# Peptides against a protein of PDB entry 5KEZ, part 293

Target 1, 320 residues: chain A of PDB entry 5KEZ
Amino acid sequence: NVAIYNPFRPWWERYQPVSYKLCTRSGNEDEFRNMVTRCNNVGVRIYVDAVINHMCGNAVSAGTSSTCGSYFNPGSRDFPAVPYSGWDFNDGKCKTGSGDIENYNDATQVRDCRLTGLLDLALEKDYVRSKIAEYMNHLIDIGVAGFRLDASKHMWPGDIKAILDKLHNLNSNWFPAGSKPFIYQEVIDLGGEPIKSSDYFGNGRVTEFKYGAKLGTVIRKWNGEKMSYLKNWGEGWGFVPSDRALVFVDNHDNQRGHGAGGASILTFWDARLYKMAVGFMLAHPYGFTRVMSSYRWPRQFQNGNDVNDWVGPPNNNGVI

## One batch from the design tools (peptide; made by RFdiffusion4, then SolubleMPNN)

Design b2_p29_1_s2 (from b2_p29_1, 17 letters changed)
Fold by OpenDDE base, seed 1:
Structure b2_p29_1_s2 (fold): chain B 320 residues (1-320), chain A 29 residues (1-29)
Amino acid sequence: as target 1 above (320 residues)
Amino acid sequence: SAEEEKAIFKEYLERQKKRDERLKAAFAA
């Protein structure tokens, strides 16, 4: 991915790819392979956060300022390490003046325009689909068990399906022959927008962001909410079907206070309430559960916003 | 500034290191 130095190596630089090389601040391909092998050998499976909707920001300077040293030029849409060119992006489809999503009530903009300046890949093209599939298949062959598809709301479900149809079966060294990768898609659907979680049920599970948001309000006793109301927790609360739900109390975005769910989201900063929420989630049968493993950063609030919400995970091994 | 951000990062890493040491000590006990 692109190396950002202002702010200094933020967490979100990981979501600005310039190649599909397995070479980041988290390690190189050999180290990743080693981890996957060791984990699989003891029954721990690995699921990769796959960033396939976009490449890096359009405003990032061209050059070799990336974790693998690969050259890239956002201005010309040149990503030779893939390779991608100007023909592989949705620049011509997006009709907004800025090139960015301007109206989330326009499903076409949401899917064909840039998410906050991130160069939007033309996933309708077989070439692009194949390059993404090659990346994911390489990971499958290494031994990963599945994927979180980042920014799925910003991709057409049919394009995602086309990519998934190109995927290999899981590595038979650790998985039964014919096993398919576990897929869950990040779709932020709290209602009020045209794109719905149900649009993506055909591809796999979907993140249920209403889960953490509503659970937070209940445990915080906001708006007269009571724990007794959790009797019909799940579908009874208007959530997606249990077999399509990936549930969580918080994630890396909304634990910073301004993501989906807002201030209702419980985090480790509210330790007692957070433990209650996580405990309830693990005890309740609804959905496929994900437990957050995060880190503490030096929060500094100014006008209700944490000015240090950019601080990335610890890196003290010298690999940058 | 970049220097200020680096200082924040350094302080963050130092605190994480101390936390990790405490956790290791707790798990070893």
Scores: peptide ipSAE 0.000, ipTM 0.259, DockQ to the pose 0.019
Fold by OpenDDE base, seed 3:
Structure b2_p29_1_s2 (fold): chain B 320 residues (1-320), chain A 29 residues (1-29)
Amino acid sequence: as target 1 above (320 residues)
Amino acid sequence: SAEEEKAIFKEYLERQKKRDERLKAAFAA
């Protein structure tokens, strides 16, 4: 991914890929392989956060300032380490003036335009699908158990399916023969927009962002909400079917007040309430649960926003 | 091994210390 130095090596640089090489601030491919092996040997499975909707931001400077030293040029859409070129992006499809998503009520913009400047890959192209599949298959062969598909809302479900259909079975050294990768898709659907979580059920589980948002309001006793109202928690609250839901109290985005959920989201900053929410989530049968492990950073709120929300985990000059 | 785990943890603590120093310097400006 792109190495960002202003601010200094933020967490979000990880979501701006310039190649599919497994060399990042977390380590190189050999170290990753070693980690996956060690984890699998003790029954801990690895699920990769796969960024396949886009490459880096369009405004990032060209050069070799990347975690693996690969050259890239966002301006010309050159990513030779893949390789991608100008033919592999949706620049010509997006009809907005900025080239970015401007209206989330326009499903076509949401899928074909850039998410906050991130260069949008043309996932309709078999070439692009194949390059992504090769990346994911390499990870599968290493021994990962599945994937979180980042920014799935911004990809056409059919394109995702086409990629998934190219995937190998899981590594038989640790998984039963014929096992398929576990897929869960990050889809932010709080209602009110044309793109629905149900559009993605065919590809795997989806993130249910209503879960953390609504649970936060209940635990905080906002709007007269009571714990007793959780009697029909799950589908009864308008959530996706349990067998399609991946649930969580918070994630890295909404922990920082971004993405989905707003101020209702409970985090470790409110330790007592957060423990109650996490405890409830783990005790309740609805959905597949994900527990957040985060860190403290020097929060500084200006106009309701934390100006230091970019701060990543403990690291040594950018290396974890 | 336990010794390896201790070594890893020690390295982690050292990295954390360096990070904290860097952050203090960066945010003091």
Scores: peptide ipSAE 0.000, ipTM 0.262, DockQ to the pose 0.018
Fold by OpenDDE base, seed 4:
Structure b2_p29_1_s2 (fold): chain B 320 residues (1-320), chain A 29 residues (1-29)
Amino acid sequence: as target 1 above (320 residues)
Amino acid sequence: SAEEEKAIFKEYLERQKKRDERLKAAFAA
């Protein structure tokens, strides 16, 4: 991915890929293989956060400022390490003046335009699908168990399906022969927008962002909410079917006050309430649970916003 | 194998059912 130095190596640089090389702040491919092997050998499975909707930001300077030194040029859409070129992006498909998503009530913009400037891949193209599948298959062959698909709302469900259809079975060294990768899709659906979580049920599980938002409200006792109201928690609260839901109290985005859920989201900063929420989540049968493991950073609020929300995990001069 | 996958899924469902039953019992008290 792009190496960002201003601010210094933020967490979000990881979501700006310039190649599909397994060479990042966390280590190289050999180190990754070693980790996956060691984890699998003790029954710990690895699920990769796969960034396949886009490449890096359109405004990033061309050069070799990347975690593996790969050259890239966002201006010309050159990503030779893949390779991608100008033919592999939705520049001509997006009809907004900026090239970015301007109206989230327009499903076409949400899927065909750039998410906050991130170069939007033309996932309709078999070539692009194949390059993504190659990346994911490489990970599968290494021994990962599945994937979180980042920014799934911004991809057409059919394009995702086409990629998934190209995926290998899981590595038989650790998984039963014929096993398929576990897929869960990040879809932010809090209502009010045309794209629905249900659009993606055919590809795998989806994130239920209403879960953390509503649970936070209840635990915080906002709006007169009571714990006793959780009697019909799950589908009774308007959430997606349990067998399609991935549930969580917080994630890296809404932990920082953006993405989805707003101020209701509970985090480790409110330790007591957070433990109550996580405990409830783990005890309740609804959905597939995900527990956040995060870190503290020096929060600095200015006008209600943390100016240090970019701070990444503990590192040694950028190396994690 | 398909059989192994089904077995794993069955176990998962059984665990979920047990948790659901415990939850129902707790709220019925």
Scores: peptide ipSAE 0.000, ipTM 0.210, DockQ to the pose 0.014
Fold by OpenDDE base, seed 2:
Structure b2_p29_1_s2 (fold): chain B 320 residues (1-320), chain A 29 residues (1-29)
Amino acid sequence: as target 1 above (320 residues)
Amino acid sequence: SAEEEKAIFKEYLERQKKRDERLKAAFAA
């Protein structure tokens, strides 16, 4: 991915790929392979956060400022390490003046325009689908158990399906022959927008962002919410079907007050309430659970916003 | 009570079974 130095190596640089090389701040491919093997050997499965909707930001300077030194040119849409070119992006498909998503009530914009300047891949193209599938299959062959698909809201469900149909069975060294990768899709659906989580049920599980948002409100006792209202927690609260839900109390985005849930989201900053929420989640049968492991950073609030919300995990000069 | 504890444990086991089934189903799909 792109190496960002202003601010210094933020967490979100990971979500700006310039290649599909397994060479990042966390290590190289050999180290990753070793980790996957060791984990699998003791029954711990690995699920990769796959960034397949886009490449890096359109405003990033061309060059070799990337975690694996690969050359890229966002301006010309050149990503030779894949390779991608201008033909592999949705620039001509997006009809907004800026080229970015401007209206989230327009599903076409949400899927065909750039997410905050991130170069939007033309996932309708078989070539693009194949390159993504090759990347994911490489990971499958290494021994990963499945994927979180980043920014799934911004991809057409059919395009996702087309990619998934190209995937190998899981590595038979650790999984039964014929096993398929576990897929869960990040879709932020709190209602009020045309894109719905149900659009993606055919591809796998979906993140249920209403879970953490509503649970936070209840545990915080906001708006007159009571714990007794949790009697019908799950589908009764308008959540997606349990067998399609991936649930969590918080994630990296909403820990920083961004995205779904806002201030209602419980995090480690409120340790007692957070433990209550996580305990409840683990005890309740609804959905597939995900527990967050995070870190403290030096928060600095200005006008209600943390100016250090970019800070990534503890690192050694950018290496984690 | 002992009965309540047994019930809680039984429910826990049932939840675990369901989770396991969900996982197996996901890999078999």
Scores: peptide ipSAE 0.000, ipTM 0.244, DockQ to the pose 0.016

Design b2_p29_1_s3 (from b2_p29_1, 18 letters changed)
Fold by OpenDDE base, seed 4:
Structure b2_p29_1_s3 (fold): chain B 320 residues (1-320), chain A 29 residues (1-29)
Amino acid sequence: as target 1 above (320 residues)
Amino acid sequence: SAEEEKKEFEALRERLKKRGERLRAAFAA
């Protein structure tokens, strides 16, 4: 991914890929293989946060400022380490003036335009699908158990399916023969927008963001909510079917969130309430659970916003 | 150059702002 130095190596640089090389702040491919092997050998499975909707930001300077030193040129859409070129992006498909998503009520913009300036891959192209599949298959062959698909809301479900159809079975050294990768898709659907989480049920599980948001309000006793109202928690609260839901109290984004709904999210900063929420989540049968492991950073609020929300995990001069 | 760095920083700031807007929009619904 892009190496960002201002601010110094933020967490979000990881979500700006320039190649599919397994060479990042966390280590190189050999180290990754070693970790996966050691984890699998003790029954701990690895699921990769796969960033396949986009490459890096369009405004990032061309060069070799990347975690693996790969050259890239966002201006010309040149990512030779893949390789991708100008033909592999949705620049011509997106009809907004900025090239970015401007209206989230327009599903075509949400999927065909750039997410916050991130170069949007043309996932309709078999070439692009194949390159992504090759990346994911490489990980599968290493021994990962599945994937979180980042920014799934911004990809057409059919394109995702086409990629998934190209995936190998899981590595038989650790998984039963014929096992398929576990897929869960990050889709933010709290209602009010045309894209629904149900659009993605055919590809795998989806994130249920209503879970953490609503649980936060209940635990915080906001809006008159009471714990007793959790008696029909799950589908009874309008959540997706349990067998399609991946649930969580917080994630890296909404942990740093603000505004409506964002404030309801419980995090480790509110330790007591957070433990209550996590405990409830783990005890309740609804959905597939995910527990957040985060870190503290020096929060500095200005006008209600943490100006240090960019701070990445503990590191040694950028190396995790 | 300093000017190029400034430009890149401003662009990054705008992207981060938009990311925040996406989150706010999602939770406001």
Scores: peptide ipSAE 0.018, ipTM 0.321, DockQ to the pose 0.034
Fold by OpenDDE base, seed 2:
Structure b2_p29_1_s3 (fold): chain B 320 residues (1-320), chain A 29 residues (1-29)
Amino acid sequence: as target 1 above (320 residues)
Amino acid sequence: SAEEEKKEFEALRERLKKRGERLRAAFAA
């Protein structure tokens, strides 16, 4: 991914790929392979956060300022380490003046235009699908158990399916022969927009962002909500079917007030309430559960916003 | 009471075990 130095190595640089090489602030490919092996040997499975919707931001300077040293040129859409070129992006398909998503009520914009300037890959192209599949298959062959698909809302479900159809079975050293990768898709659907979580059920599980948002409201006793109302928690609250849901109390985005859930989201900053929420989630049978492991950072609020919301995990001069 | 808490904890443990089994079954399918 790109190396950002202003601010200094923010968490979100990880979501701006310039290649599919497995060398980042967290380590190199050999170290990753070693970690996956050791985890699998003790029954801990690894799921990769796969960024396949886009490459880096269009405004990032060309050069070799990346975690693996690969050259890239966002201006010319040149990513030779893949390789991608201008033919592999949706620049001509997006119809907005800016080239960015301008209206989230237009599903075509949401999927064909750039997410906050991030160069949008043409996932309808078999070439692009194959390059992504090669990346994911490399990870599968290493021994990962599955994937979180980042920014799935911004990809056509059919394009995702086409990629998934190219995937290998899981590594038989640790998984039964014929096992398929576990897929869950990040889709923010709180209602009110044309893109629905149900559009993606055919590809795998979907993140249920209503879960943390509503649970936070209940536990905080906002708007007259009561714990007794959780009797029909799950589908009864308008959530997706349990067998399609990945549930969580918080994630890295909404810990910072971004993405979905707003101020209702419970985090480690509210330790007691957070433990209650996590305990409830783990105890309740609805959905596949994900527990967050996070970190503290020096928050500085200005006009209600944390100006340090970019701060990444604890590191040694940028190296995790 | 401590006894009630223990009972609740055991119930939670059983549910977590069940979740793990379902996951393993999904990989085997």
Scores: peptide ipSAE 0.017, ipTM 0.393, DockQ to the pose 0.016
Fold by OpenDDE base, seed 5:
Parts: structure tokens; sequence; C-alpha cells
Structure b2_p29_1_s3 (fold): chain B 320 residues (1-320), chain A 29 residues (1-29)
């Protein structure tokens, strides 16, 4: 991915890929392979956060400032380490003046235009699908159990399906023969927009962001919400079907105060209430549960916003 | 630039925050 130095190595640089090389601040491919093997050998499975909707930001300077030293040129859409060229992006498909998503009520913009300047891959192209599938298959062959698909809302479900249809079965050294990768898709559906979580049910599970938002409100006793109302928690609260839901109290985005769910989201910053929420989540049968493991950072609020929300995990001069 | 990207990401997060607040309000007792 792109190496960003201003601010100094933010967490979000990880979501700006320039290649599909397994070479980041977390380690190299050999180290990753070693980790996956050791984890699998003790029954711990690995799921990769796969960034396949886009490459890096369009405003990033061309060069070799990346975690693996690969050359890239956002201006000309050149990513030779893949390789991608200008033909592999949706620049000509997006109809907005800026090239970015301008109207989230327009599903075509949401999927064909750039998310906050991130170069949007033309996932309708078989070439692009194949390059992504090759990346994911390499991971599958290493022994990962599945994937979180980042920014799934910004990809057409059919394009995702086309990629998934190219995937290998899981590595039979650790998984039953014929096992398929576990897929869960990040889709932020809090209502009021045309793209729905249900659009993606055919590809795998989806993130249910209503879960953390509503649970936070209840635990905080906001807006007259009561614990007794949790008697029909799950589908009764308008959540997606349990077998399609991946549920969580918080994630890396809303820990930083601006993610889906708003101020209701409980995090480790509110330790007592957070423990209550996590305990409830783990005790309740609804959905597939995900527990967050995070870190503290020096928050600095200006105008209600944490100006240090970019801070990544503990590191030694950028090395994790 | 990195700063420009940061600004864009901040804008996105702000949008998501607003969406969350609207959801909370919709379920007010």
Amino acid sequence: as target 1 above (320 residues)
Amino acid sequence: SAEEEKKEFEALRERLKKRGERLRAAFAA
C-alpha cells in the first residue's frame, strides 16, 4: 500500500493498495505464511481484510513510496505491480463532475465513482476480476479461511459474485475438502439509501451496523430505550436475518467517533458500558459475532472532531 | 496529497456519523 508520511503512517494508508503483494508494515509474505500456518495448527483461522474496490487515492504522488517499494502512478492509473492501467478503472463510467461520489442516493455513483478520491476499479472487467481472484486465491492457498470484503457497498453484487466464483476451495491441509471461503461484506445500511444489505446476501454475510448503533443506545439508556426491549433482539429490531449477519459492538472506524452508528457506539473509551454490550452480544444467539481488539491513542478534539483519528497501532518509527 | 486525502476521509466519516445519529433518532421512544 501507499506509505503516507503526513500524517505519519496513518491507519488508513493500509486501505490504499498499489499492489497485491503481501508486503506491508505488518510483515512480508513469508512472515504472513508462517503466521497462518501456526494459527491454523492450533485451530485459529485467519480472515483477510481484502481491499478490492479500489487502489490508492488519485491525489497521491507517483513514485515508489509504498510499503513494498512498488512503483505506482495514480495520475495515469498505472499500477505495474498488478498490472493495472487506465483501462482498468471506472473514470469514464463515473458521470459526476468531480469523479467522486457526490450523491449517495444514486446507486450508480456509489458503485462507479471514486470513494473519497480512491481510484475505483472497473470490476465489470474480467481482467480486473481475474487479477483480484488471483490475489485472493494466493491467500486461500496459503491457508486463510475467508475474507472481509472492504467497501462492498461500492461494488456491484454481481461483480463480487463473479470474483467469488473464481475462488479456490480452502486448503485441505486444514479444512475439509471442498470447503468454501467464509465471506462477509462491509455494507453500511442504516436505512434511507437505495443500496441495501439484502443486495449482498447471495455473496455471503453482511455487516449489520444497526446492531452496534441500537445496542449502544439501549445500554446508554438514550431516547427512552430500555433493556426490556431487547426481548426480541435481532430480526425483531429490523436487523438482517441472523444467518446473514456479522455483528459487532464497534469497529476501527466508529471507535474514532465518526463511524456508522454515531455517538451511540460503545467503545473501550467507555469501558463499563462496553463490557456490558460485548457481554450481551456474546450471550445472545443473533448473528456471527466479531470482537474488537484495539488500542488507545492521544485524542485531541477540535470542533467535536478528533484530529488524531488517523493514529495507527503502536509502532516503532512506523514499523509494527 | 496526503492532507487532501485525510480531508476526504474525514468528510466520509462525518457523513457516516450523521447517518448513525439519524438512526438513533428514528428509534427514540
Scores: peptide ipSAE 0.013, ipTM 0.344, DockQ to the pose 0.050; fails the geometry check
Fold by OpenDDE base, seed 3:
Order: C-alpha cells, then sequence, then structure tokens
Structure b2_p29_1_s3 (fold): chain B 320 residues (1-320), chain A 29 residues (1-29)
C-alpha cells in the first residue's frame, strides 16, 4: 500500500493498495506465511481484510513511496506491480463531475464512482477479476481461512460472485478437502439507501451495522430503551437473517465516528458499557460474532470531531 | 517542496473528512 508520512503512517494507508504483494508495515510475505502456519497449527484461523474495490487515492503522488517499494502512478492509473492500467478502472463509467460518489441514493454512483477519491477498479472485467482472484488464491494457498471483503457496498454483487467463483478450495494441510473460504462482506446498510445487505447474501455473510448501533442505544438507555426490549433481539429488530449476519459492537471505522447514531457505538473508551455489550453479543445466539482489538490514541475533539482519528497503532518508526 | 507537501496533506485531510462524514451520516440514518 501507499506509505503516508503526513500524517505519519495513518491506519487508513492500509486501505490504499498499489499492489497485491504481501509486504507491509506489519511484515513481509515470509513472516506472514510463518504466522498463518503457526496459527493454523493451534486451531486459530486467519481471515484477511481484502481491499479489492479500489487502489490508492487519485491525488497521491506518483513514485515508489509504498510499503513494498513498488512504483505506481495514480494520475495515469499505472500500477505495474499488478499490473493495472487506465483500462482497468471505472473512470469512464462514473458520470459525476468530481469522479467521486456524490449521491449515495444513486446505486450506480456508489458502485462505479470513487469512494473518497480511491481509484475504482473495473470489476466487470475478467482481467481485473482474475488479478484479484490470483491475489486471494495466493492467500488461500498460504493457508488463510477466508476473507472480509472491504467496501463491498461499492462493488456489484455479481462482480464479487465472479471473483469468488474463481477461488480455490482451502489448503488441505489444515482444512478438510473441498472446504470453501469463509466470506463476509462489509456492507453499511442502516436503511434509507438503495443498496441493501440482502443484495449480497448470495456471496456470503454481511456485516450487520444495525447491531452495534442499536445495542449501543439500548445499553446507553437512550430514547427510553431498556435491556428488556432485547427479548426479540436479532431478526425481530429488523436485522438480517442470523445465518447471513456478522455482528460486532464496534469496528475500526465506527470506533472513530462522532456523529448522531455514530455516537451510540460503544467502544473501549466506555469500558463498562462496552464490556456489557460485548458480553451480551457473545452470549446471544444471533449472527457470527466478531470482537474488536484496538488501541488508544490521543483524541482531540474539534467541533465534535476527533482530529486525531487518523492515528495508527503503536509502532516503531512506522513499523508495527 | 514544503508547498507540495502541504497541498498533499490538505488533500488527504479532505478525503478523511469525507470518509468520516459518510460514516457519521450512515449511523445517523
Amino acid sequence: as target 1 above (320 residues)
Amino acid sequence: SAEEEKKEFEALRERLKKRGERLRAAFAA
């Protein structure tokens, strides 16, 4: 991914890929292989956060300032380490003036335009699908158990399916022969927008963001909510079917949110309430559960927003 | 140059703001 130095190595640089090489601030490919092997050998499975919707930001300077040293040129859409070129992006499909998503009520913009300037891959192309599948298959062959698909809301479900159909079975050294990778898709569907979580059920599980939002409201006793109202928690609250849901109290994004509704999200900053929420989640049978492991940073609120929400994990001169 | 770095920083900051706004808006719905 792109190495960002201003601000100094933010967490979000990881979501600006310039190659599918497995060398980042966390380590190189050999170290990753070693970790996966050691984890698998003791029954701990690895799921990769796969960033496949986009490459880096369109405004990033060309050069070799990347975690693997690979050259890239966002301006010309040149990513030779893949390789991708101008033919592999949705620039021609996006019809907005900025090239970015401007209206989230327009599903076509959400899928074909850039997410906050991130160069949007043309996932309709078999070439692009194949390059992504090769990346994911490399990880599968290393021994990962599955994937979180980042920014799935911004990909056409059919394109995702086409990629998934190219995936290998899991590594038989650790998984039964014929095992398929576990897939869960990040889709932010809180209602009010045309793209629905149900659009993605055919590809695997989806993130249920209503879970953390509503649970936070209940535990905080906002709007007269009571714990007793959780008697029909799950589908009874309008959540996706349990067998399609991946549930969580917070994630890295909403942990940094400071808006209405976003304020309901419980995090480690509210330790007591957070433990209650996580405890409830783990005890309740609804959905597949995910527990967050994060870190503290020096929060500085200005106009209701944390200006330091970019701060990455504890590091040694950028190296984790 | 310092000016170019400043420009790049401002661009990144704007993208981050947009991302934050998107998330906040989503959870406010």
Scores: peptide ipSAE 0.017, ipTM 0.312, DockQ to the pose 0.034

